# Peptides against a protein of PDB entry 8HF1: the designs that were tried, part 243

Target 1, 320 residues: chain A of PDB entry 8HF1
Amino acid sequence: NVMLYATKPTEVMVSFPHQEQVLTVTRLISAEIEKFYVSLDLMNIGVQPIRRSKSLQCLRDPSKKSFVKQLFNDFLYQMKEYGIYAASIAIISLIVEFDIKRRQAETLSVKLMHRTALTLCEKIRHLLVQKLQDMTYDDDDDNVNTEEVIMNFSTPKVQRFLMSLKVSFADKDPKDICCLVFVERRYTCKCIYGLLLNYIQSTPELRNVLTPQFMVGRNNISPDFESVLERKWQKSAIQQFRDGNANLMICSSVLEEGIDVQACNHVFILDPVKTFNMYVQSKGRARTTEAKFVLFTADKEREKTIQQIYQYRKAHNDIA

## One batch from the design tools (peptide; made by RFdiffusion4, then SolubleMPNN)

Design b2_p25_8_s3 (from b2_p25_8, 9 letters changed)
Fold by OpenDDE base, seed 2:
Structure b2_p25_8_s3 (fold): chain B 320 residues (1-320), chain A 25 residues (1-25)
Amino acid sequence: as target 1 above (320 residues)
Amino acid sequence: SILSLPESLEPIPIARTEEELKKLF
């Protein structure tokens, strides 16, 4: 009986310094968003017609103000957790969303609300881009997408993640790479995807090695709101990853039981592992020989994080 | 026969620098 010891993935912890990016620009942006929230609370949007789809009753703020605040809070989180370079990409997604909502507005008051939000997003974009340009000699928009600018304007977590990718994959055969990157939030998938596209393009050792894609997990809250476009994009992204046309996949959820993704040789957990299920399911994707399961932690939280991972490892061994 | 400690007891290697990353990857 050759016990096929399934080669368990090597667990690696990458520690990073806790550094708050104390930039004047981040304080200005936060203050402008807080001023906007005060103005938003004073906006009279009236009673919106409740679209009587039975499934939608419970979760929509009838004023849509809560959704606007959610998008800006999610942006502020990205700016804090990933840095101002990631924020410059994230703000574009807000601009697109608010322009769509402005065009789809059923009332003039809702249209004005989304227009005001859009105007704030454009102001934030200009503040971010200007700050990225302050390190470049040339005023050209393409000059902000250098390896140096990306690295300098990323948080220590993102810096260590990019370093880990460069060290892991520099000058490797793209066919030998099957990488998953797990993030906590759906919007982070697209933000980190945009950051990785620019980083890979600016890094010669990675330019023809890594081809990223992103997948957003199904909204447990409302499967009805996944646009036909988002579902098509997810199917295409998964197919590209299966076909080897993409070798790095960014995911916001553990791929639901129905998404058979090939055995990966690298699994990066960019955000903290919050649940035992997340640990087991993400680690269970690292199935190749010499597979790596990479965790990121702040130096201040390292001991607590290590103890939590040892508890999850023990619990996994007790059920396996 | 190196008694592989039960994987539950193996310490997780920690990298802080690029040089430490290069040793683990």
Scores: peptide ipSAE 0.460, ipTM 0.796, DockQ to the pose 0.389
Fold by OpenDDE base, seed 1:
Structure b2_p25_8_s3 (fold): chain B 320 residues (1-320), chain A 25 residues (1-25)
Amino acid sequence: as target 1 above (320 residues)
Amino acid sequence: SILSLPESLEPIPIARTEEELKKLF
């Protein structure tokens, strides 16, 4: 019961500038997605055969249009919150998902819908990669994975997160590191994982120090979206983290579902803490006074964020 | 006697720069 332990980790707030740098490429991508939504609404997909899929999602959207829009909305969120570099990784996950859905399509109309979505993702990927390459002289995809490119095309939040990791873990013993990174959305786990792999590989001081893994919380809404592969990955990732073969774990906030994660010496909350339960559960993973509990906030929201954390501290002390 | 403020009132250290991060980490 994580609520019963008065955990006294060192809380740290990392503040970042609110950067409304709307790059021309992000405007173009948003406009292409909006045009696609208009086209998608005009698509007659007909009556889809009700798969006796036990998934609550098949009950919610038999046309699968809302799922397509959800994936692009999650991509737009990641591009806004984490930057163009993170978006270049996130779009690959959409490409994979739409290619799977295209191959699994039961009707020609659904197949065409997912094909059109896939073609848009390929266009978006090209626009993102081209923008990352504008800083490189070489057209090689590997040349976009430098520390400089990652930092320049990341949001101030992600820049401060990466700086915090470098400062915390540069030239440390990997055995002394047990780090959790909490993100709000499921798709963000894989995106930030890919970003961290490239950042660690480009940063000599973190090479052989940080070994990241990611875990996506269970999808109670759609057990059919939990591929056997995702469940195997979760079990393997948790086991590697328990065995010390991985020392950084990226998790979605959905840790409510009874994932027994060990006590950690570092807990990073990359996204805003929206609930008291999230605060208590994430903070309860940092059990020692030497452990760090790191929060990120925009400068404009800092006062509101601090007041919310003080309310959560008070509420936690009143129940402890 | 530094009256230790109740833990609920202890200020959260804020870092904005890399230099401030290096002091907190």
Scores: peptide ipSAE 0.464, ipTM 0.798, DockQ to the pose 0.369
Fold by OpenDDE base, seed 4:
Structure b2_p25_8_s3 (fold): chain B 320 residues (1-320), chain A 25 residues (1-25)
Amino acid sequence: as target 1 above (320 residues)
Amino acid sequence: SILSLPESLEPIPIARTEEELKKLF
């Protein structure tokens, strides 16, 4: 039994400046969402039949209003944490979701609620795209997907993440890359995936190097909420990453669900490490020789973050 | 035998700029 002493990954901290400047467009969007919440609270949608899932007592909100508010709150979080460019991708996912919910609406009142949410998303999309065009001379939507536009309309965290990818992987052999990107929230996986597709396509040094994929964790709430399509997509995404057809996987909470991802040479933690288990599990995927475990922190939180990582290292060494 | 300081005491390298990133990656 050769105990392959797994080479411990090199931990790297990437520090980014705090964005103090709230853009006028983000304030306008937030104000439009708040106005919509006031209107939504006044909507009489009636009592919807509570579909009791047999397995888990997660009472769906019988009004479906909480789900609408959750999606917009999740969008506002994306816009704040990842920037306007990421928000322009995130809003498309809301448009798709609200259109599905509008078509599946059992009542006219619920159909109208999802229609009003959809109209707001279209307005938000227009405001975001118009702001991205401020750096383009051409009204062509394709011109907003340049490396420069992506970088300038991303948060400092996302800028440093993209810079870290470019520095790490420019002109490398795709076969030498096995990269994980951990994010906190399920919806962030798809948003960052869309951002990375556009960034890689606009960055010649990465275009033939990085093939991204994403995997969202299973909703702990019920296997009945996962569409057969989502489960097929997850299995396909994992298989593509195992087969080397994808070399960068964006994931949320995947390791907690017993999804075995291969040993990687790069692990990026894009969002704060909130738990010891997240630290150990994510770091435990960086198992190759010269593996890197990359953390991102705001300059203001850097000292606190470093101390937290030292505590996690100590606790891990006391258990190992 | 270089007494590797317990990994808990090894300083985490910090990058803030692209130039610092290029030195760490």
Scores: peptide ipSAE 0.471, ipTM 0.801, DockQ to the pose 0.412
Fold by OpenDDE base, seed 5:
Parts: C-alpha cells; structure tokens; sequence
Structure b2_p25_8_s3 (fold): chain B 320 residues (1-320), chain A 25 residues (1-25)
C-alpha cells in the first residue's frame, strides 16, 4: 500500500485594509432602493395561491415582494463587498431577471411590480456607469473596462484578489493552471465572472493565460428554479473545466455536495470561511504537490480569522 | 529527527502588499 502522501496545500493569508468606501453614489443607490421598498410594501399584488410546497420554497417565489427585495439585497451586498465596478455587472443580472418575470407575470399588478423594479435597475445602472466614466477622459463606454477603472472601483478585497491572480498566473502556460475561486453567494459567481472577463481582457499578461468559467451549485430547495438553460450551461461549464478549455472556475459554497472537480493547483477563498466543512472541502480540492490555498481577510479580522483557521487545521488533523 | 512541528502550528504566511504577494507566490 503506497500511502499517497497527500501533499498538503500551502496556505496563504492575504490581508486587506477595511475601507468603508462611503461614496455618494452608493448612498444614493441605497436610498433609492429603500424608497422602492416603501413603495413595494404599498403595492397590492393580490393573494398569490399558496402552493402546498414546503415552507422554504415559499420565500423564493419570484411572484412575491420578498423575492424582489432579496434580489436588491443581494445587489446591495455585492456593491458593498466587491465595489461599484462589480455592482455595474451585478445590476445587469437583475435587469435580465426582472424582464423575464415581467414577461411571465400572470397579473397586471405583478407585471407592474416587476416593471417598477426594472425601471429602478436601469436608473441604478446609469448611476453606476456614469460614476465609472467620471474617471475616464473619453465618453466611450468601452473605456470603463480598463485595468485602472476595475481596480479603482473595486473593494480592497477584490483589488488584492486581482493582484494575487496577476502575480500567480502572469505569462504562465494555460495547461499548468487549474484554479478554483470560492464565493459565498450564488449571484456573486456571475458577478465575479464578468469582472474577471473584463480584467483578463484588459491585462496583457493574463489575456491568453486565464479562461474563466462559473458554476452555481444545485439549489437542493427547488430544482424548478433552475431553468433548463442554466442546467445545460452548468454542465457545459463543468465539462469545459474538465477538458482544460477553462482553467479558472468560480463556484459558490453550495458545491459541497456531488460535483467532483479535478485536482486543482490553486484554490482562492474570496469570502470568509464560515464552516469546517467548507474549509475541508475547498482545501481538499488543492491536491497537487505545489497547490496553494489562499484566504482573504480584512486587517481588523485577521487575528480572529487566523485563530479560526488553526482550529479548523487541528480539527482536520484529529479526524485524518 | 527533525521534529516536524504539527501542521497546526505552522504559521500562515501573510501578504499585505504586492511585493509580499510576489514573495509568497
């Protein structure tokens, strides 16, 4: 029995300054969303038929006011955690979702609710794009996707993540790269994917090196929420990553169950590790001899984060 | 016999700057 010495990945902590970027535009957007919530609460959308499905499915009904609020709360989270540039990408996903729901609306009241949400998203998109353009001398929409604009309008966490990618992968052979990026939320996968596409295109050292994909874990709660298109896309993205046609995969923590992705040489945890299972499973994907397991922490939370990782290491070594 | 410190005691290297990142990566 050759004990395959599982070469343990090198753990690295990347520390970033906790800067509350209190931009006037982010305050304005937050105030417009809060004003919309007041208006939304006053809307009469009628009594939706209670489908007899289990209590947790009722919270994610796209016909409900709660689902509209969830999408805007997820957007506000992305704007806060990843910055204005990431928010400009995230808002497009809300526009697409509300346009679909507007077209699928069974009642005029529900159609109007989604139309009002869509109009707010278009206003937010304009405010974000205008703020990105304020740093560019040229009014051309293409000028907002430069490395400089991406970096300046990203949070310190995202800045350090992008720097870590550039340092790790500049001028490397694409075949030698198998990278995972873990994020907490489903919608963050697509947002960070769009950000990485633009960053890679604007960074010559990465343009022919990194090919990103994203995947969202199966929502065990409602397979009916996954469009046939999303399921096909997820299967295609996994296959591209297995075939080496993509070498960077962005995934949510919900991948804990059942998708065997290949042994990776880099694993980035962009969001805080909240559970021991997340730690073990994500670290367990870094299986090569020179594998790196990279964690991100705010300077203020660094000591607490390090102590938590040492507790997880100890617990893992006691089980192994 | 180099007493390999238990992996739980190995300090996690911390990078704060791009120069520190370049040394760890």
Amino acid sequence: as target 1 above (320 residues)
Amino acid sequence: SILSLPESLEPIPIARTEEELKKLF
Scores: peptide ipSAE 0.478, ipTM 0.802, DockQ to the pose 0.389

Design b2_p25_8_s4 (from b2_p25_8 with S3L D8S E9L E16R I21L E23K)
Fold by OpenDDE base, seed 3:
Structure b2_p25_8_s4 (fold): chain B 320 residues (1-320), chain A 25 residues (1-25)
Amino acid sequence: as target 1 above (320 residues)
Amino acid sequence: SLLDLPESLSPIPIARTEEELKKLF
């Protein structure tokens, strides 16, 4: 019996200041979304023509308004937790979703609702892009995708995450890197992926070192709503990561469902660890020699977070 | 001995600055 001494990963806590980015633009965007919610509540969507069975149509209309509010609430969360630069990427995903729903609308009232939501998203996109451009001193270079703009318009959490990537991977061999980044929400995977593409392209020390991919969890909504395209994208992203064509994977809770991914040397937990299972499963991916398991916490929550990790370590040792 | 502390009680390294990050990575 060769006792396979599983090399335990080194745990690291990265602490960041709790700074509320009190920007005038974030207050304006939040106020425009709240005005839109008042308008949305006044919209009569249920006036479908009286001809066929009345009962089934009225039950579908609350779900359509609720879905629109969910997407804007998720956007407001992305803007608060990751910053204005991440919000400029996140709003594009809302534009795409509302344009699809507008085209698929069965009624003129539903089509108008999604058109009004889309018009608000375009206004928000212009406000965000204009604010990113306010820092470019050169009138001629409209390039809002510089390392400086990304860092200045990111939250302290995202700034410390990007610093941790640069310190870990600057001028390294891309073959020696196998990195996972865990986030809580499905929409955050794509947002952080877009941010990392622009950050890596603007950072010479990382440009030929890191190749990111992302994987989105199955929505708890029926597998029938996963487009054949999304399933093909997930399979391609996993295969690229297995083949070493990508060396950084951004994922939500997807790896909890038994996706066989290679042993990683770095695991970053960008969002708070909420469950013991998430802790064990994510830490269990850091299996190489000298593997690092990196957690992020606000300074105000640091002691509570450390105590929770010690409780999870104890519970894991009592089961092992 | 300090070596006999269960791993559950081993202090987690904390980094707040770029210089503290460079010492841990």
Scores: peptide ipSAE 0.459, ipTM 0.816, DockQ to the pose 0.383
Fold by OpenDDE base, seed 1:
Structure b2_p25_8_s4 (fold): chain B 320 residues (1-320), chain A 25 residues (1-25)
Amino acid sequence: as target 1 above (320 residues)
Amino acid sequence: SLLDLPESLSPIPIARTEEELKKLF
């Protein structure tokens, strides 16, 4: 029981400046998504046949409009929280999802809805890539995957996270590394994974040192959304991490579902700790005093975050 | 002393710069 171990990892807080500067491209993208929502609300999709799967209760939007809006809202969140470089990776996941949904569409109206969403994603991808290329003289898409471009087009939070990884793991033995990275949202796992692959490949000191994997928590709300492929991939990723073939694992906060992850020497909490359970479960993966438990906070929220951690420490000591 | 504080009240080390990160990691 992770709750019963008085885990005493070294807690570290990394503070980052609040980014008030909104790029013109991010404003344009947000405005295009808002225009799309107005258009989407006017679309007559008709009543879809209710698939009587007991697990599909949350998928009861007969129009599937709520799911489309959710994906774009998650994209907007990622663009805001992680930056335009992370957004350029996140948009690819939307393109893939909307293309699948377009192909699986049972009606012409649903097919058109997903096609319109896909066209918007392609426009957004072009705007993001063009903005990343503004720092490169070469029109080659691979030239945007440099350490410099990643750092310059990431939020201060992500910049400090990448700096923390570089400082922590530069030129270390891969066998001595067992790292967890916690994020709030399931879609963020894949986005940060793609960002880390490119960052590690562009950073010589981390090449062959860090081998990242990701896992998405089980969607208890919709087990039918978990493709057999996603479940196989999750099992493979967990096994690679257990076998030491991967030494960094990105997880969504939904680890409440009993993913048996080994004890780690580094735990990074990239997003705000919202619950006591998340604090205890994530901290409980860092079992030694030599292990690091790293929190990220905006300078404006630092005091509030510190007070919240002290409350969680107190509550944990009252249970132990 | 700061050493006598309950673990719940032990200050969290804060890093803001790369130089501060290098001291904590």
Scores: peptide ipSAE 0.463, ipTM 0.822, DockQ to the pose 0.375
Fold by OpenDDE base, seed 4:
Structure b2_p25_8_s4 (fold): chain B 320 residues (1-320), chain A 25 residues (1-25)
Amino acid sequence: as target 1 above (320 residues)
Amino acid sequence: SLLDLPESLSPIPIARTEEELKKLF
């Protein structure tokens, strides 16, 4: 139980323009994924064995096709919500996952399915990298990780987030920083982490100031899907943040799982606050009046978002 | 007192530009 301490952080709303322009590369990538879905639906992979969880719940092992579609749908969401640069990092995670699944495939048909998915990811990676190179004169992959390239190939939301980090933390003492970044989706934690590593490395004012880490929530649906490695990594990430060896933590819904993170002086909500519980739990990590609770909204949704926050403030004050 | 506007009614500062961010942070 996170006791609802009356936390009075300074709330800040960062507004960003709606991105109307769909780039040709994003349309091409979406079309390639749709073509792949048609091919995937035609693939006969046979009946998949039902894994019985230790809890005797017949968890249908999610259809291996459903898992593949989920990963690509999650990728398409990242490309839309965070931009081409974030997508170039996100696609690497899909490549790794599909290569693992390809190696673990019990049947030739399943192995072929994951191989076809992997080949599509490699094509998508090439299209993304080629588009990032449009701003670079050199074919060197290292030249695509500049502050300028990251900013220009990020969505307005991510641009304003990075600007907010730079303005908030440029040339500060790392010890004075305790920052949380909340995102909606588990996979976004790793994507934004990779983006932040490159951004911090390319930004001299942040390079020795911010040490990011990420933490993904435990999948409550099946503890059997959490590798022993993922659990060890999560414990290590939390410990590094507690010890001050990391001063920025990217989280998805982690507070629901009873993971006690220390009080922070900055809390960024990168994605929309969808629930009162998310508002209270995330705001409850910013415990001082000097702490900042930063929300991001599209200009078109700003009024609606502000009204929703006033409703949440009222509801919080009625309970505290 | 007019000063005790319930915290629920306090206006949220809005930043749109880098210059506005620099004023709020």
Scores: peptide ipSAE 0.463, ipTM 0.819, DockQ to the pose 0.388
Fold by OpenDDE base, seed 2:
Order: sequence, then C-alpha cells, then structure tokens
Structure b2_p25_8_s4 (fold): chain B 320 residues (1-320), chain A 25 residues (1-25)
Amino acid sequence: as target 1 above (320 residues)
Amino acid sequence: SLLDLPESLSPIPIARTEEELKKLF
C-alpha cells in the first residue's frame, strides 16, 4: 500500500507593519466624497421604475443613490487597504461604470446624478495622479508606473505581497508557475490585476515570467449586458489559465463548485481568511509537491490570526 | 525522531522582511 501522502501545502505567514497612509490627498478625497454624499441626499431623482424581473431577488437597482454610495465606499476601502497607487486604478473602474450608467439613464435627474458622480471621480483621479507624479522628475504619465512609485504608494500589505511575488518568481520558467491570489471583494480583483500588470512590466525579473488574469465570483451576476461581457471574460480568463497563457489568477471568491482549476503551486490569500470554508477551499487548490499557502497579517493581529489558522487546521483534520 | 507534531500544532513560519521571505521561498 503506497500511502499516497497527499503533499500538504506549506503554510507561510507574511507579517506587515500596520501603517495608515495619512496623506493630505487621502484626507482631501475622503472630504470630497463626504460633501458629495450630502449633495446626493439632497438630489431629487424621483420614483425609480421598479424593474419587476420576476426571477431575480432585489438586486440593488444600479440607478439608486445607495449604489452610488456603495461604489464610493468600496473605493475608500480600496484606497485605505491597498494604497494610493491601487486607488488610481480603482477610480478608473468607477469612471467607466458611472459613464455607462449616465448613458443608460432613463431620466434626466438620474443622468445628472451619474454625471455629478463622474465629475467627482475625474477630480479624484486628478488628485491621485498628481500625487503619484510628485515623485517623478518627468511629467510623462508613463513615469508613474515604475516599481518605485508602485511600492512607495502601496500599503505595507501590498508591498509585502509584491515582494513575495518577486522573491517567489524572479527569473523562473513561466510554465512552472501556477499561482492563485484570493481577495475578498470583486473590485479588488480588477484593481490588483491592474497594479500587477504595471508592477510586472516595471520589474525586469518578472517581465515575461508572470502573466496575470482575474476572475470575479458569480454572486453578483446582474442579468444586464455587463454581466454577459463579464461571463465571457471569466470564461476566457479561466481558459487562458488552463492553457497556461496565464499563470497567475486573481479571484474574489473561492472558485464555486464546478470550476476545475489545475493544481496550483502557490496560493496567496491577500485579505484575511474569514471562514473555515474559505480556508479549506483555497488551501485545497495548493495541490502540487512543495505547494505554498501564503497568508498576510498585520503585526498587531498576527497572534489572533495564527490561533485562527490552528483552529481551522484542527477542524480540517477532524473532518478529513 | 522529532515527534511529528500533528499538523494542527506545527508552527507557521513567519516572514517580516525581504531577507526572511528569501529564506522561505
């Protein structure tokens, strides 16, 4: 009986200092968003027609004020958790989304609301880009995408993540790499994807080594045209990852039952592991020999995080 | 014979610096 010792992945914890980027620009942006919320609450958008699609539960109507506030709150979270550089990418996604909604607006009042939100996003983008340029000698927009600018304007968590990628994959054969990166939120997938594209392009040791892709979980499939494009993108992204045309996949959810992803040699959990199911399912993707399961924690939360992982290990061994 | 501590009790290696990362990766 060859006991197939299922090669259990090596768990690694990367600890980072808890530093809040207290920049004047982040305070200005937060204050502008709060002023916008006051103005938004005063806007008369009228009674929105309830699209009675019989089958879909109350999807937050994307034309409602609450959805506009959700996008800006998600942006503020992104800026806080990942830094100014990540925020400069995240704001572009808001610009695109508000421009689409402005064009799709059924009423003049809703169109004006989305236009006002878009104008704020352009102001925020300008403030972020200007702050990134303050460290560059040349006024060229391409100069803000250097390894130095990305690192200096990223949170300690993102800095340690990028360092971990560089250390793990510098000058390796792309064919030997199968990496998953798990994040909590859908917008974080797109933001970290854009950040990684620029970081890989600026880092010689990772150029032509890492090819990132991203996938968003199914939980928020609007039946709208955007959801069809996103489903096509997800299918293409998964296929590229299966074909080896992409070797790093960023995911906002543990791949739902039925997405067979190849055995990975690296699994990075960029955000805190909040559930036992997330732990088991993400760790269960690290199935190669010498596979690594990498966790990130703030120094202040390290002990609590370690104890939580030991509880999850125990619970997993009691079920297996 | 190092007692194979049950996996649940195996210490998680911790990296804080790039030099510590290079030792674990």
Scores: peptide ipSAE 0.447, ipTM 0.813, DockQ to the pose 0.385

